# Designs tried in a protein design run: peptides against a protein of PDB entry 3NZW. Part 197

Target 1, 212 residues: chain A of PDB entry 3NZW
Amino acid sequence: TTTLAFRFQGGIIVAVDSRATAGNWVASQTVKKVIEINPFLLGTMAGGAADCQFWETWLGSQCRLHELREKERISVAAASKILSNLVYQYKGAGLSMGTMICGYTRKEGPTIYYVDSDGTRLKGDIFCVGSGQTFAYGVLDSNYKWDLSVEDALYLGKRSILAAAHRDAYSGGSVNLYHVTEDGWIYHGNHDVGELFWKVKEEEGSFNNVIG
Target 2, 222 residues: chain B of PDB entry 3NZW
Amino acid sequence: QFNPYGDNGGTILGIAGEDFAVLAGDTRNITDYSINSRYEPKVFDCGDNIVMSANGFAADGDALVKRFKNSVKWYHFDHNDKKLSINSAARNIQHLLYGKRFFPYYVHTIIAGLDEDGKGAVYSFDPVGSYEREQCRAGGAAASLIMPFLDNQVNFKNQYEPGTNGKVKKPLKYLSVEEVIKLVRDSFTSATERHIQVGDGLEILIVTKDGVRKEFYELKRD

## One batch from the design tools (peptide; made by RFdiffusion4, then SolubleMPNN)

Design b2_p24_2_s3 (from b2_p24_2, 13 letters changed)
Fold by OpenDDE base, seed 1:
Structure b2_p24_2_s3 (fold): chain B 212 residues (1-212), chain C 222 residues (1-222), chain A 24 residues (1-24)
Amino acid sequence: as target 1 above (212 residues)
Amino acid sequence: as target 2 above (222 residues)
Amino acid sequence: MIKKYVFDSPLLAEMIERNEKFLK
C-alpha cells in the first residue's frame, strides 16, 4: 500500500493506490483506500483491510452524530482524535491501521492528521503512509513546494503513487486522486497504473530502467 | 498445539451480469485427503433474492450463514417486512465477521444478488469483514487457479483489440447468463482436474428479478 | 518516522497458504 497527502497553497492533495494483498497473493487491484467521511473530510487506509474499513466507517458515523448534535461539522482535529482514541483503546489487541484524516473547516483551514494503531497522532503538511511510502517520498519531496498550482499538485500526487507502485510489490492497481478545498473534496479519477506508467514514461522520458 | 480451525476445501465462484448474478460452488466436502461428502451444498438462498456462501471451515461457514439468515428474519420483523438490499446485507455481514475479529470465522464469504437498480451484484469478504463489490470473485481451494481465468474472461484483462498492437484494450461488456454459466462450468471442470479438493458436483444459483434458480451439474468424482 | 503498512488480511493469507500446502 501507498497513501499520501500534502498541503499546498491550493488545499490538500490525497492520492492512494488500490492493491490489497494476502501474503504474496494479490487479493484485489481495485480496493478503495479512501473513505469519504463527509463532503469536506477524507480518511485514508493502510494496514489491515478490515480494521481500516470497519473503524473508518465507524468514524464516519461518529462524525455524522457530531454534526447532528452540535449543528456544526466536526473539525479535522476532533475527527482524528476520535479515531485515535478508539485505536488506543485497542492498543495491544492487534489492530493494524495507518490512516490520514484530511479535511477543511473554516476554523482550521486545510488540515492533515496522521493516526496509527500504535496511538500516534500527528498534525503535518506532508505524509506518505504504507509499504511504498519511501518511494513516494522520493518523488514527492523532490518536487514539493507550497506554491504548486492545483494541476501540478495533482500530478505530483499521482506521480508519487506511480513511483511507489513501480517499486513496491505491495502497491499497484490504480491511483485514486483527490483535491480538498474550502468547498470540499473533489475526486479526480481512477488512474490505472499500467496505462499511467506508459503515459508518464513517454511524456517525461522517465522510467528508463524499463524498455518499452 | 490446539487448532480450532479445519479446512473442508471446496471452491466457490460469483459473477455479476447486467441484470443477474451467479453464485456457484462445488459440493465436495473434504478434510485433508479424505472426502467427507460428495454432496454437501455450500451455496444458499437466504431470502430477499440474496444468495450466500462462506467457504473454508465448514462449521464456521454454516454458523455464519445461519446468523445471516437470522439477521434477515429480524430485519423483516424490525422493518415491516422490508426487503433487505444487497448493499445492506453486505454491511450486515461485515458486522457479523468483524464481531469475531479476534476469533474469526475461517471462511471466504461471497454473496450475490441484485442491487437497488436491478443490476447484478457480487460482494466478497475476507475472514474478518473487509468487503468489496466486484464483477467476479473466486474463493476457496481452487481460487488461485480460477481467479486469474476470471480476470481474463470476465474483466478481459490482458486482452486487446486486434490490429492495435496492444494499444487498445478489449472493451468491457456484460456477459449473458448463458456465457456466465459456461464460464462457471468450464472453471469448475478445469479446477476439478487440477485440485483434489474440488469435484463431485457443481451447484449454481442464478439470481434474477424473478427469483433464484438452481442448476446442478456432475463433476469428476475421483 | 511514519510506519510502513501493507493493506491485507493476515488470516486470508493464512488460508491461501494452507490451501497451497495441500497442493504440494
Scores: peptide ipSAE 0.103, ipTM 0.781, DockQ to the pose 0.813; fails the geometry check
Fold by OpenDDE base, seed 3:
Structure b2_p24_2_s3 (fold): chain B 212 residues (1-212), chain C 222 residues (1-222), chain A 24 residues (1-24)
Amino acid sequence: as target 1 above (212 residues)
Amino acid sequence: as target 2 above (222 residues)
Amino acid sequence: MIKKYVFDSPLLAEMIERNEKFLK
């Protein structure tokens, strides 16, 4: 798995691969590792598939309940705290989760929190999470600037996942790409890694370790 | 060391068509190397045009299916006989599976039906409740043999248009019910030849807007 | 076998360090 999120002048980019594995078996190439909690809030998934799906869906329900009770959208901080508190209660039980809660509120602006099943909760501007995270960081850190255009930022997110998919056997399938702004998240499509790889190789002259 | 789980073998397969879905399973039930039954159905009509199979440890599978059937019944009671949608069924099954997260049902679960738009739908589950809607899925003993075949024949993976030098992929298209049934039969006949836990009989449940139809075919009684 | 989105937790320290550099 490779998931990433980063803040820039244009908001937040979220990009994830779509491979699920069971040992050496590729269980799926088409997994949705982003949950759309509400129009302004996303959650990413790494770790146990069921753990992530179940509890992030649960989180979505809690966020909706908050909205109904308080007549206001939940903050990214509060949403991430709810999840963090929950997984902390299960500490030692064997949950496996590496999540990013990404969203926009009027109070916070674009915000990213990392939450994992060890109870860690971190606010930050750049996170890569998964077995392919180091490969993604290699590309992302080398090209990241706060002043990236939306187009360049989207490409960078996509390109970073592609790099990880190329090097990490546990990452692949496709890239799901999101842009989060004050108007909410925008889905920027599903990009098959196989097709994307050849396109990028041709356009950039990169991936020269592979002969076409 | 106490092992609460058994493995009763068998294989199941789901394929979604345009306006239909198919869920198939062999009828062999085995423990270790002993055939317990040559005809033990493992694909069930659960009502509301939803068919379900939970393959692996048969005791767990049966328990899960029974719980789901009960869930359907309660859903009708609570919602004035409203039809349970396939997506809601999937969510319900997730909760059933994840409710035993720390002592899981040892099964691979597949359900099939029609979505709210009348399109074929197949959902697959891992033992603890992760699920995904897919066009096709094989589960059970011979899943590793069948799934690559389905990738090739349903999703047209690694197929290209002739004369394009591998530059143009074969376009995706829906298969007819007849084509799907042929693929299912070929899958199970092939699996039976190479896997001892698959054989005896093949039961296919076809879900359409008109209801659930069942077909049965003999497999090798090896 | 259960499905996993493989997650390597050992790199948490590295993640923290990277974010601290950008938050200064």
Scores: peptide ipSAE 0.334, ipTM 0.826, DockQ to the pose 0.079; fails the geometry check
Fold by OpenDDE base, seed 4:
Structure b2_p24_2_s3 (fold): chain B 212 residues (1-212), chain C 222 residues (1-222), chain A 24 residues (1-24)
Amino acid sequence: as target 1 above (212 residues)
Amino acid sequence: as target 2 above (222 residues)
Amino acid sequence: MIKKYVFDSPLLAEMIERNEKFLK
């Protein structure tokens, strides 16, 4: 798995691969590793598939309950804290989760929290999470600027996942791409890695280790 | 060390069509190298046009299917005989599986039916409740043999339009029920030849708007 | 952040081992 999220002048970019594995077996190439909690809040999934799906879905329910009770959307901080508190209660039980809670509220603006099953909760501007995270960081860190255009930021997110998919055997399938703004998240499509690779190679003159 | 799990072998396969879905399974039940039964069905009609199979350890599979059937009954009692949708069924099964997260059901679960739009639907589950809607899925002993074949023949993976130098993928299209049945039969006959835990009989449940029908085919009895 | 996460289903063998730890 490779997931990433970063803040920039235009909001938040979220990009994830879609491969699930069981050892050497590719279980799926089409898994949705982003949960759309509400129109303004996303959760990413890395680690145990069931752990992430189950508890992030549960988180969605908790966020909805908050909205119903408080008559306002839950903050990104509060949503991430709910999840963090939950996984902390299960600390030592063997949950495997690496998640990013990304969203926008009027109070917080665009916000990213990293939450993992070890009990870590971090607020930050740039996170890559998964077995391919180091590959993604290599591309992302080298090209990241706060002042990126939306177009360039979207491309950078997509390109970083592509790099990870190329080098990490546990990442691949497709890139799901999101842009989070003050008006909510916008889905920017599913990009098959196979097709995307050749396109990028041709356009950039990159990936010269592969002879096409 | 005490192993609470057994392995009863077998293979299951689900394929979604445009307005139908199929879930198929062989009828062989084994332990190690001993055939326990040559006809032990493992694909079940659970009501509400939902068919289900949980393949792996048969005791766990049977338990899970029974629990789900009970869940369907309770749903009817609580919601004035409302039909359980396939997506709701999938969510319910997730909870059943994840409820035993730390002592999992030793099974690969597949359900098939029609979605709310009348389109064929197949959902697959890992042992602890992760799930995904897919066009096709193989589970069980010969899944590794069958799934790549399904990728190629159902989803047309690695197929290109002739004369396009590999630049144009073969377009996706729905398969007819006859085509799907043929693929299922070919899959299981092939798997039977290469895997000792697959054989004897093939039972196919076909879900349409008119209900569930069953077909049976003989497999090699080796 | 330091640990590598893979989006994978737990291997049944690993789950059995974990269960043994809980049952002890």
Scores: peptide ipSAE 0.113, ipTM 0.773, DockQ to the pose 0.286
Fold by OpenDDE base, seed 5:
Structure b2_p24_2_s3 (fold): chain B 212 residues (1-212), chain C 222 residues (1-222), chain A 24 residues (1-24)
Amino acid sequence: as target 1 above (212 residues)
Amino acid sequence: as target 2 above (222 residues)
Amino acid sequence: MIKKYVFDSPLLAEMIERNEKFLK
């Protein structure tokens, strides 16, 4: 798995691969590793598939309950704290989760929190999470700047996941791409890695380690 | 060392069509290298046009299916006999599986039916409840033998239009019920030849708007 | 909230390794 999220002048980019594995077996190439909690809030999934899928869905329910009770959307800080508190109760039990909670509120603006099953909760501007995270960081860090255009930022997110999919055996399938703005998240499609690789190779003149 | 699990082998397979879905399983039940039964069905009609199989440890599979059937019953009680949708069934099964997250059901679970638009639907689960809707899925002992075949024949992976130099993929299309049944039979026939835990009989449940139909075919009895 | 119960078995570990999906 490779997931990433970063803040820039235009909001937040979220990009994830879609491969699931069981040992050396590719269980799926089409997994959705982003949960759309509400129109302004996303969760990403890395680690145990069931752990992430179950508890982030649960988180969505908690966020909805908050909205019903408080008559306002939950903050990204509070949503991430709910999840963090939950996983902390299971510390040592064997949950495996590496998640990013990304969203926009009027109070916070565009916000990213990292939450994992070890109990770590971090606010930040850039996170890559998963077995391919170092590959993604390599591309992302070398090209990141706050002043990226939306177009360039989207491409950078997509390109970073592609790099990870290329080098990490546990990442692949496709890239799911999101842009989070003050008006909510926008889905920017599913990009098959096989097709995307050759397109990028041709357009950039990159990946010359692979013969076309 | 105490081992609460067994492994009864077998293989299951689901394929979704446009307006139908199939869930198939062999009828062999085995422990290690000893055949316990040559006809022990493992694919079940659970009501509301939902078919289910939980393949692996049969005791766990049976328990899970019974719990789900009970869930369907209670759903009717609580919602004035409303039909349980396939997507709601999938969510319910996730909760059943994840409820035993730290002592999991030793099973690969697949359900099949029709979605609310009348389209064929197949959902597959890992032992702890992660699930995905797919066009096809093989589970159990011979899943690794069958799944690549399904990738090629259902989803047309690695197939291209002739004369396009590999630039144009074969277009996706739904398969007919006859084509699907053929694929299922070929899959299990082939799997039986290469895996000792698969064989004896093949039971196929076909879900359409008219209900659930069953078909049975003999497999090699070696 | 889900009730916690941890059971350690070699077979269970093997099952998880072989059959549980991971989003690595």
Scores: peptide ipSAE 0.034, ipTM 0.778, DockQ to the pose 0.067; fails the geometry check

Design b2_p24_2_s4 (from b2_p24_2, 13 letters changed)
Fold by OpenDDE base, seed 3:
Structure b2_p24_2_s4 (fold): chain B 212 residues (1-212), chain C 222 residues (1-222), chain A 24 residues (1-24)
Amino acid sequence: as target 1 above (212 residues)
Amino acid sequence: as target 2 above (222 residues)
Amino acid sequence: SIKKYVFDSPLLAKMIEHNEKFYK
């Protein structure tokens, strides 16, 4: 698995692979590792498939309840705290979750929180989460700038996941790409890793360790 | 070490068509190398045009299916006999599975039906309730043998247009019910030849707008 | 340090591994 999110001048880029595994078995190449909590809030999934899917869906319900009760959207801070508090209650029970809660509120602006099943909750500008995170960081950190254009930022997110998919056996399938702005998240498509790889290799002259 | 789980073998297979869905399973029930039954159905009509199978430990599978059927009844009671949609059924099954997260049902679950647009739908679940809608899925003993075949024959993976030097992929298209049934039969016939826990009989449940139809075929009885 | 999480189904993996032992 490789998930990433980063803040830049144009908002937030979220990019994730779509491979699910059962040990050495590729269980799926088409898993959605991003949950659309509301039009302004996303959650990413790494770790136990059921743990992530169940509790982030639960989080979505809690966020909706907040909206109904308070008549305003929940903050990214509060949403991430709800999840963090929940997993902390299960600390030691064996939950496996590495998540990013990404969103935009008027109060906070574009915001990213990392939340994991160990109880860690971190606010930050750049996170890569998963078995392929170091490969993604290698590309992302080398090319990241706050002043990236939206186009360049989207490409960088996609390209970073591709790098991880290339090197990490537990990452692959496709890249799901999101751009989060003040107007909400925008889905920027599903990009098959195989097709993307050859395209990028041709256009960049990269991946020279592979002969086409 | 205490092991509360058994494994009763068998294989299940779901394929979604354009306006239909198929869920199939063999009828062999086995423990290790001993055949318990040559005809033990494991694919069930659960009402509301939803078919379900939970393959693995049969006791857990049966329990899960019974709980789901009960959930369907309660849903009707609570919602004035409203039909349970396949996506809502999937969510319900997730809750049933995850409710036992720390003592899981030892099963691989597949359901099939029609979505709200009348399109074929197949959902697969891991033992603790992660699920995904897919065009096809094999589960159980011979899943590792069948799934690559389905990737090739349903999703046309690694197939290319002739004369393109492998540059143009074979276009995706829906299969007819006859084509799907043929694929299912071929899959189980092949699996029976290579896996001892698959055989005896094949039950295929076909879901259309007109309801659930059942077909039965003999498999090798070795 | 962030753990190397894998979107995985460990119990399903065990089931699959077990099933592979029964090939003819």
Scores: peptide ipSAE 0.473, ipTM 0.895, DockQ to the pose 0.925
Fold by OpenDDE base, seed 1:
Structure b2_p24_2_s4 (fold): chain B 212 residues (1-212), chain C 222 residues (1-222), chain A 24 residues (1-24)
Amino acid sequence: as target 1 above (212 residues)
Amino acid sequence: as target 2 above (222 residues)
Amino acid sequence: SIKKYVFDSPLLAKMIEHNEKFYK
């Protein structure tokens, strides 16, 4: 698994692979590792498939209840805290979750929180989460700057996941790409890793360790 | 040490067509190397045009299916006999499975039906309730033998258009009912030849807008 | 460094691995 999110002048980029595994078995190449909690809030998934899927869906319900009760959108801080508190209640029970809660509110602006099943909750500008995170960081950190254009930022997110998919056996399938702005998240498509690889190799002259 | 789980073998397979879905399973029930039954159906019509199978430990599978059937009844009771949609059924089954997250049902679950637009739908679940809608899924003993074949024949994986030097993928298209039935039969015939826990009979449930129909085929009995 | 999580189904993996032992 490789998931990433980063803040830049144009908002937030979120990019994830789509491979699910059952041990050494590739269970699926088409899993959605991003949950669209609301039009302004995303959650990413790494770890136990059921744990992530169940509790982040539950989180969505809690966020909706907040909106109904408080007559305003939940903050990214509050949403991430709800999830953090939940997993902390199960600490030691064996939950496995590495998630990022990404969103936009007027009071917070574009915001990213990392939350995991160990009870860690971190606010930050850049996170890569998963078995392929180091490979993604290698590309992302080398090319990141706050002043990236939206186009360049989207490409950087996509390209970072591609690098991870190339080196991490537990990452692959496709790249799902999102851009989060003050107007909400925008889905920027599903990009097959195989097709993307050859395209990037041809255009960049990269991945020279593979003969085409 | 105490082991609450058994494994009764068998294989199940779901394939979604354009306006239909198929869920198939063999009828062999086995423990290790001993056949318990040559005809023990494991694919069930649960009402509301939803078919379900939970393959693995048969006791857990039966319990899960019964709970889901009961859930369907309660849904009708609570919602003025409203038809349960396949996506809502999937969510319900997730809750049933995850409700036992720390003492899981030892099963791989697949359901099939039609979505709200009348399109074929297949959902597969891990033992603790993660699920995904897919075009096809195999589960059970011979799943590892069948699934790569399905990837190739249903999703056209590793198939390319002629004359493109492998650069253009074969376009996706839906299979007809006849094509799907043939594919299912071939899959189970092949599985029976290579896996001792698959055989005896094949029961196929086909879901269309007109309801659920069943087909039965003999498999090798050795 | 944060943990390197894998999107995985561990119990399903065990089931699959078990079934592979019964090939003819």
Scores: peptide ipSAE 0.512, ipTM 0.915, DockQ to the pose 0.926
Fold by OpenDDE base, seed 2:
Structure b2_p24_2_s4 (fold): chain B 212 residues (1-212), chain C 222 residues (1-222), chain A 24 residues (1-24)
Amino acid sequence: as target 1 above (212 residues)
Amino acid sequence: as target 2 above (222 residues)
Amino acid sequence: SIKKYVFDSPLLAKMIEHNEKFYK
């Protein structure tokens, strides 16, 4: 798995691969590793598939309950804290989760929190999470700047996942790409890694370790 | 070390069509190298046009299916006999599986039916309740043999338009019921030849708007 | 054997380290 999120002048880019594995078996190439909690809030998934799906779905329910009760959207800080508190209760039980809660509120603006099953909760501007994270960081860190255009930021997110998919055997399938703004998240499509690879190779002259 | 789980072998296969879905399973039940039964059905009609199979440890599979059937009854009771949708069924099964997260059902679960738009739907689950809607899924002993074949024949992976030098992919299209049944039969026939835990009989449940239909075919008995 | 599905994340600790070093 490779997931990433980063803040820039235009909001947040979220990009994830779509491979699930069971040992050496590729269980799926089409998994949705982003949960759309509400129109302004996303959750990403790394670790145990069931742990992530179950508890992030639960989180979505808690967020909806909050909105109904308080008559306002839940903050990214509060949403991430709910999840953090939950996993902390299960600390040592064997949950495996590496998640990013990404969203926008008027109070917070564009915000990213990392939450994992060890109880870590971090606010930050850039996170890559998963077995392919180092490959993604290699591309992302080298090209990141706050002043990226939306187009360049989207491409950078997509390109970083592609790099990870190319080198990490546990990442692949496709890239699901999101842009989070003041108006909410926008889905920027599913990009097949195979098709994307050849396109990028031809356009950039990159991936020269593969003969075309 | 004590192993609380058995492995009864077998293979299951789900394929979603445009306005139908199929869920198939062999009828062989085995422990190690001993055949327990040559006809033990493992694909079940659970009502509301939902068919289900949980392949792996048969005792766990049977328990899970029974619990789901009970949940369907309770759903009807609580919701004035409203039909349980396939997506809601999937969520319910996730809860059943994840409820035993630390002592899992040792099964690969697949359900099939029609979604709310009348389109074929297949959902597959890992032992602890992660799930995905897919066009096709094989589970069990011969899944590793069958899935690549399904990827090729259902999803048309690695198929290209003739004369395009591999640059144009074959367009996706729905398969007919007849094509799907043939594909299922061929898959299980091939699996039986290569895997000792698959054989004896093939039971196919076909879900359409008109209900669930069952078909049975003989497989090799060695 | 039947195995759980995973979205492999064995390097989560390295992510934390990276964040602390480069993106305080």
Scores: peptide ipSAE 0.150, ipTM 0.814, DockQ to the pose 0.096
Fold by OpenDDE base, seed 5:
Structure b2_p24_2_s4 (fold): chain B 212 residues (1-212), chain C 222 residues (1-222), chain A 24 residues (1-24)
Amino acid sequence: as target 1 above (212 residues)
Amino acid sequence: as target 2 above (222 residues)
Amino acid sequence: SIKKYVFDSPLLAKMIEHNEKFYK
């Protein structure tokens, strides 16, 4: 698994692979590791498939309840805290979750929180989460700057996941790409890693360790 | 070491068509190397045009299916006999499975039916309730043998247009019910030859807008 | 560094492993 999110001048880029595994078995190449909580809030999934899927869906319900009760969208801080508090209650029970809660509110602006099942909750500008995170960081950190254009930022997110998919056996399938702005998230498609690899190799002249 | 689980073997397979879905399973029930039954159906019509199988430990599978059937009844009671949609059924099953997250049902669950647009739908679940809608899924003992075959024959993986030097993939298309049934039969026939926990009989449930149809085929009885 | 996670089904993995060992 490789998930990433980063803030830049144009908002937030979120990119994830789509491989699910059961040990050494590739269980699926088409899993959606992003939950669309509301039009302004996303959650990413790494770790136990059921843990992430169940509790982030639950989080979505809690966020909706907040909106209904308070007549206002929940803050990214509050949403991430709800999840953090929940997993903390299960600390030691064996939950496995590495999540990012990404969104935009007028109060906070574009915001990213990392939340994991160990009880860690971190606010930050750049996170890569998963078995392929170090590979993604290698590309992302080398090319990241705050002043990226939206186009360049989207490409960087996609390219970072591709790098991880190339090197991490537990990452692959496709790249799901999102751009979060003040107007909400925008889905920027599903990009098959195989097709993307050859496209990028041709356009960049990269991946020269692989013969075309 | 305490082990509350058994393993009754068998294999299940779901394939979604354009306006139909198929869920199939062998009828062999086995413990280790001993055949308990040569005809123990494991694919069930749960009502509302939803078919379900939970393969692995049969006691857990039966319990889960029973709970889901009860859930369907309660849904009707609470919603004036409204039909439970396949996507809602999937969510319900997730809750059933995850409700036992710390003492899981030892099963691989697949359901099949039609979505609200009348399109074939197959959902697969891990033992603790993660699920995905897919075009096809194999579960159980011979899943590792069958799934790659399904990738190739249903999703046309690694198939390319002739003369394109592998640059153009074979386009995706829906399979007919006859083609799907053939694939299912071939899958189980092949699996039976290579896996001792698969055999005896094959029961196929076909879901269409007209309801659930059952077909039965003999498999090798060794 | 934050812990590395794999989107995985551990119990399913065990089931598959059992089946593989059983027939191989």
Scores: peptide ipSAE 0.502, ipTM 0.905, DockQ to the pose 0.853

